# Peptides against a protein of PDB entry 5IXI: the designs that were tried, part 50

Target 1, 141 residues: chain A of PDB entry 5IXI
Amino acid sequence: TPLLDASSLEYLFAQGQYDLVKCLAPIRDPKTEQDGHDIENECLGMAVLAISHYAMMKKMQLPELPKDISYKRYIPETLNKSIRQRNLLTRMRINNVFKDFLKEFNNKTICDSSVSTHDLKVKYLATLETLTKHYGAEIFE

## One batch from the design tools (peptide; aimed at target 1 E40 E42)

Design b2_p30_7_s3 (made by RFdiffusion4, then SolubleMPNN; from b2_p30_7, 17 letters changed)
Fold by OpenDDE base, seed 4:
Structure b2_p30_7_s3 (fold): chain B 141 residues (1-141), chain A 30 residues (1-30)
Amino acid sequence: as target 1 above (141 residues)
Amino acid sequence: SMKFWSVEEFIEKFREQIETVVPVEKATRY
């Protein structure tokens, strides 16, 4: 099992975000409808992690973040396109759920310093490995 | 309809995963 130092972790985290969003590391195929929902939830979770990491690195709380912050730039482009094709009410629900989740996550993790940027990167990369096809297998053996 | 995880559920899963990794300077997966 390889060891990832801070610099390597930072690099892989940055690259992983790019690969996920640009679909260079495509998400795995769903096995069932529920699995598909789980995959989407995981992607939204990845957005939460990415945004939270950004906020922490910039030393900003959620209220200090841009009010228009959303998952759109932090999820696979394919998923983003899919979501945009859904009806208005569904999109509104997703937005609201995400915003509420992000807020609560921030309150329960970032605000109380129970989660570090290191933790977020580890979680992000670990999830990326399981979420995408054949990504990072050598990193987390 | 689409269901999303509760924050508590997500945090628990998050912490569970982190606990399987050395949460110090160097990250290694057990």
Scores: peptide ipSAE 0.259, ipTM 0.693, DockQ to the pose 0.488
OpenDDE base, seeds 1, 2, 3, 5: peptide ipSAE 0.234, 0.237, 0.234, 0.263; ipTM 0.621, 0.630, 0.622, 0.690; seed 5 fails the geometry check

Design b2_p30_7_s4 (made by RFdiffusion4, then SolubleMPNN; from b2_p30_7, 16 letters changed)
Fold by OpenDDE base, seed 3:
Structure b2_p30_7_s4 (fold): chain B 141 residues (1-141), chain A 30 residues (1-30)
Amino acid sequence: as target 1 above (141 residues)
Amino acid sequence: SMKFWSVEEFIKKFEEDLSTKVPVYKATKY
């Protein structure tokens, strides 16, 4: 298994975000309905990681982020379109759950410096490997 | 229906992933 230096990690993280959102690295096909839900949860988790990384890089706390910060621009476009087709109450729930999760995650990890931007990149790429079709095998295997 | 996992579960998986991927990356801090 090859080792990644900081510069390579930066590049892969940036490209990975683009590939996930633009569906150039398509998410895997669900094996069951529950697996489909797990995939969506993982995608929302990717949004948490991306937003947290952005905040840390800009030395911003969550309250300083735009009020309309959302998962929408940090998940696969296909999933975003799917969510937008769901009923209003469902969309409201997803938004609220996501915001609460992001806040709690920040309080338990970012605020006490238990998680670094490096950790976020590693976690993001590790998740991307399992979430998408055939991604990152040459890097993490 | 869709139910997002808890932060506790997420962090646990996060730590597990970091542990297994440590040999693959350089431990650096920004």
Scores: peptide ipSAE 0.395, ipTM 0.807, DockQ to the pose 0.387
OpenDDE base, seeds 1, 2, 4, 5: peptide ipSAE 0.391, 0.389, 0.391, 0.387; ipTM 0.816, 0.804, 0.816, 0.803; seed 4 fails the geometry check

Design b2_p30_8 (made by RFdiffusion4)
Pose (drawn by RFdiffusion4):
Structure b2_p30_8 (pose): chain A 132 residues (1-60, 70-141), chain P 30 residues (1-30)
Amino acid sequence: TPLLDASSLEYLFAQGQYDLVKCLAPIRDPKTEQDGHDIENECLGMAVLAISHYAMMKKMSYKRYIPETLNKSIRQRNLLTRMRINNVFKDFLKEFNNKTICDSSVSTHDLKVKYLATLETLTKHYGAEIFE
Amino acid sequence: SDEERFNRFNEAWEEMLEKYAEKYHEALTS
C-alpha cells in the first residue's frame, strides 16, 4: 500500500516543480566542475520531464522549468553557448518524447515519480526542515 | 508491474543523462 494517492502525487509534483524553479529546493553544491555541468544537464532533463508530462496530460523553452539560479548563470554565458544549450535541450526533449516514452512505456505516473525521486537527490535536504 | 516499468524507465533515463552530460560538457568547453 503506497503513501500517496493520485491527487497528492499530482499536487506534490506541481509543488516540486515550484520548489525547483523558485529555488526552495536549492540544487546541491557541485563536487567538481564536471559534477556541476552534470547537475546543469540533469536540470535540463528535469525540464524535459516537466514539459513531456504537460504535453502528455493535455494529449499533445526550458527556461521556465529550471532553477532560476541556473537561468541567471546561463544568461551570463556567450550566445553560442546558449544556442548550444538550447540545441542540447531540444535534442533531449525530442529523443525523450519520440523514443523513450514509447520504448520504456513511460506513463505520467512514472514521470512524476522520477521527477520527485530526482529532486530527492538533485537538491539539498528535500523534504527536510532545518531549524537554527 | 508498475515497479518494473519504472525501473526500466529509470535505467533508460540514467543512460540519457549520461549521454547528454557528455554533449552538454562538450557544448560548454568547445

Design b2_p30_8_s1 (made by RFdiffusion4, then SolubleMPNN; from b2_p30_8, 17 letters changed)
Fold by OpenDDE base, seed 1:
Structure b2_p30_8_s1 (fold): chain B 141 residues (1-141), chain A 30 residues (1-30)
Amino acid sequence: as target 1 above (141 residues)
Amino acid sequence: SSAARLEKFTAELEKLHKKYSEKYIQALTS
């Protein structure tokens, strides 16, 4: 496959986000209940990557992000619907887990000058390949 | 190198994923 230039990577990252959220690249079927929970957490991780990328592009730190920042627009719509069906307390806990995840990711990684938006895009796409059923077979081949 | 930085970043992310996978399960089961 041809070498990915910056423009191609930017395009693939944007398209990958869209495909994940819109379920055009559906998440893989869980092998077990535990695997299902891991998949859901991986989706939250994808949201962390996407939001962090956004923040870096806007040259914003986490405290500068809106207080109502949420995973909702950065995860598969099917998962978002599933989470919405869970009780209020569970949803609150999920939100807290996500916020803590984002915070710790920011503190440990995003604040590191060695991490770039390029790194986030590559990791996002690489994770997308493993998280979804058959997406991106040709991206890094 | 860029590859080394990416690998280190990936390793740190995996540690966080493991930690918050457990926290996520706790959120669902508590």
Scores: peptide ipSAE 0.548, ipTM 0.897, DockQ to the pose 0.734
OpenDDE base, seeds 2, 3, 4, 5: peptide ipSAE 0.547, 0.547, 0.542, 0.543; ipTM 0.897, 0.898, 0.894, 0.895

Design b2_p30_8_s2 (made by RFdiffusion4, then SolubleMPNN; from b2_p30_8, 14 letters changed)
Fold by OpenDDE base, seed 3:
Structure b2_p30_8_s2 (fold): chain B 141 residues (1-141), chain A 30 residues (1-30)
Amino acid sequence: as target 1 above (141 residues)
Amino acid sequence: SSEERLAKFEAKYNEMLKKYSKKLTEALTS
């Protein structure tokens, strides 16, 4: 369980998002090619968590989100640049897979009220700790 | 409890992440 109170958790969640996207908390170096793919997948998962948290805070469902909703503003800028270097077909496939992931996540967790904004923040920060090179917050007991 | 709720959520998330990670890998290597 987290050791932080609600205010501290809110602050660290906001700061963690900023640090991840701006690469102030750089992602760890991959040990293998597959490890590199795992890191990228974790980053896209982080985008799902962040977007879902945003939607819950705004009290909007997935269909109410802007049509231009994307992972682009919720992943490390270095990863975003790497993805943009891929061909158009690959980028479209990534977008489709991501949207399906977001939709299923929303239907199976958010819509059935099985997840709170608190849970999303905890999972986000826990993942951030394992994903980055030097982000050791010791937030959880 | 809150811990049990969180554990269930994380299990669901990890399952989906595993599923879509495979799809993302296919998208990147196609």
Scores: peptide ipSAE 0.567, ipTM 0.906, DockQ to the pose 0.660
OpenDDE base, seeds 1, 2, 4, 5: peptide ipSAE 0.563, 0.564, 0.565, 0.563; ipTM 0.905, 0.906, 0.905, 0.905

Design b2_p30_8_s3 (made by RFdiffusion4, then SolubleMPNN; from b2_p30_8, 13 letters changed)
Fold by OpenDDE base, seed 2:
Structure b2_p30_8_s3 (fold): chain B 141 residues (1-141), chain A 30 residues (1-30)
Amino acid sequence: as target 1 above (141 residues)
Amino acid sequence: SSEERLAKFEKAYEELHKKYSKKYIEALTS
């Protein structure tokens, strides 16, 4: 397993976010309908990680985050497009799920200072490897 | 240690992810 120093990790984290959103690292193909839903939720999880990292870096607590903070800029553009094509009620439900996910994540991990920005970057990149087709297969091997 | 903290975080995240995976499915089907 190669050692990643702080600067390298920061770079990879930033690049990974860009690659995920711009679909340069395309998400894997679902094996089943259930798997497809899991993949989409994984993407929302990635948004939770990214937003939480941003908040921590800006020293912002969850209540201080904009009320309208959204997953839209933190998930693959293809998925964002797909979600936008769904009916309003479904989009509202998805947003509520995301908001609750973000809230609970921050309450359980960020607010109690049990997680560092380093942890978030590592988890983000590790998840990115499994979520995408070919991205960084051996980054942590 | 940082490794232990990371492991605890990963466990917590996976549990939440699993929880909200179910909620996401419910959101799509309700």
Scores: peptide ipSAE 0.602, ipTM 0.919, DockQ to the pose 0.782
OpenDDE base, seeds 1, 3, 4, 5: peptide ipSAE 0.600, 0.599, 0.597, 0.598; ipTM 0.918, 0.917, 0.917, 0.917

Design b2_p30_8_s4 (made by RFdiffusion4, then SolubleMPNN; from b2_p30_8, 13 letters changed)
Fold by OpenDDE base, seed 2:
Structure b2_p30_8_s4 (fold): chain B 141 residues (1-141), chain A 30 residues (1-30)
Amino acid sequence: as target 1 above (141 residues)
Amino acid sequence: SFEERLAKFTKAYEEMLKEYSKKFTEALTS
């Protein structure tokens, strides 16, 4: 929220990323199969936010990002394990979709300078709160 | 304003997320 200073938001964002990936803030239980897919997709979206934030902080353009950039380090480890258990073709498809998502996101939201790193942090944390079971920050309702 | 900018960004992100969610689901189930 606007009540949080920049430093606090930065710390919360960093901690939130760590908590999500390490499953210290476990994702909520799916209510249905579709809900499960939605949760996974939200996680992949979170990866887009996180990577975009990283790129913006480093003042890097998409072509300058490491070619091996992936969702793997930015999603819950449990989800990553699940994806890794899929066959190669499925994993390739997921990678391609993710790369397209990241590219389009950067082109439409980042390149037009309409989004700041602050915005990304806020959206990330807000999504994190709705996505996880017990995340008690309750900063963004 | 910040709220206006955030709302606009949120809308764009969610629309994109919705679009790619379908693609992710398709990728996972294919």
Scores: peptide ipSAE 0.509, ipTM 0.895, DockQ to the pose 0.671
OpenDDE base, seeds 1, 3, 4, 5: peptide ipSAE 0.507, 0.505, 0.504, 0.507; ipTM 0.894, 0.893, 0.893, 0.893

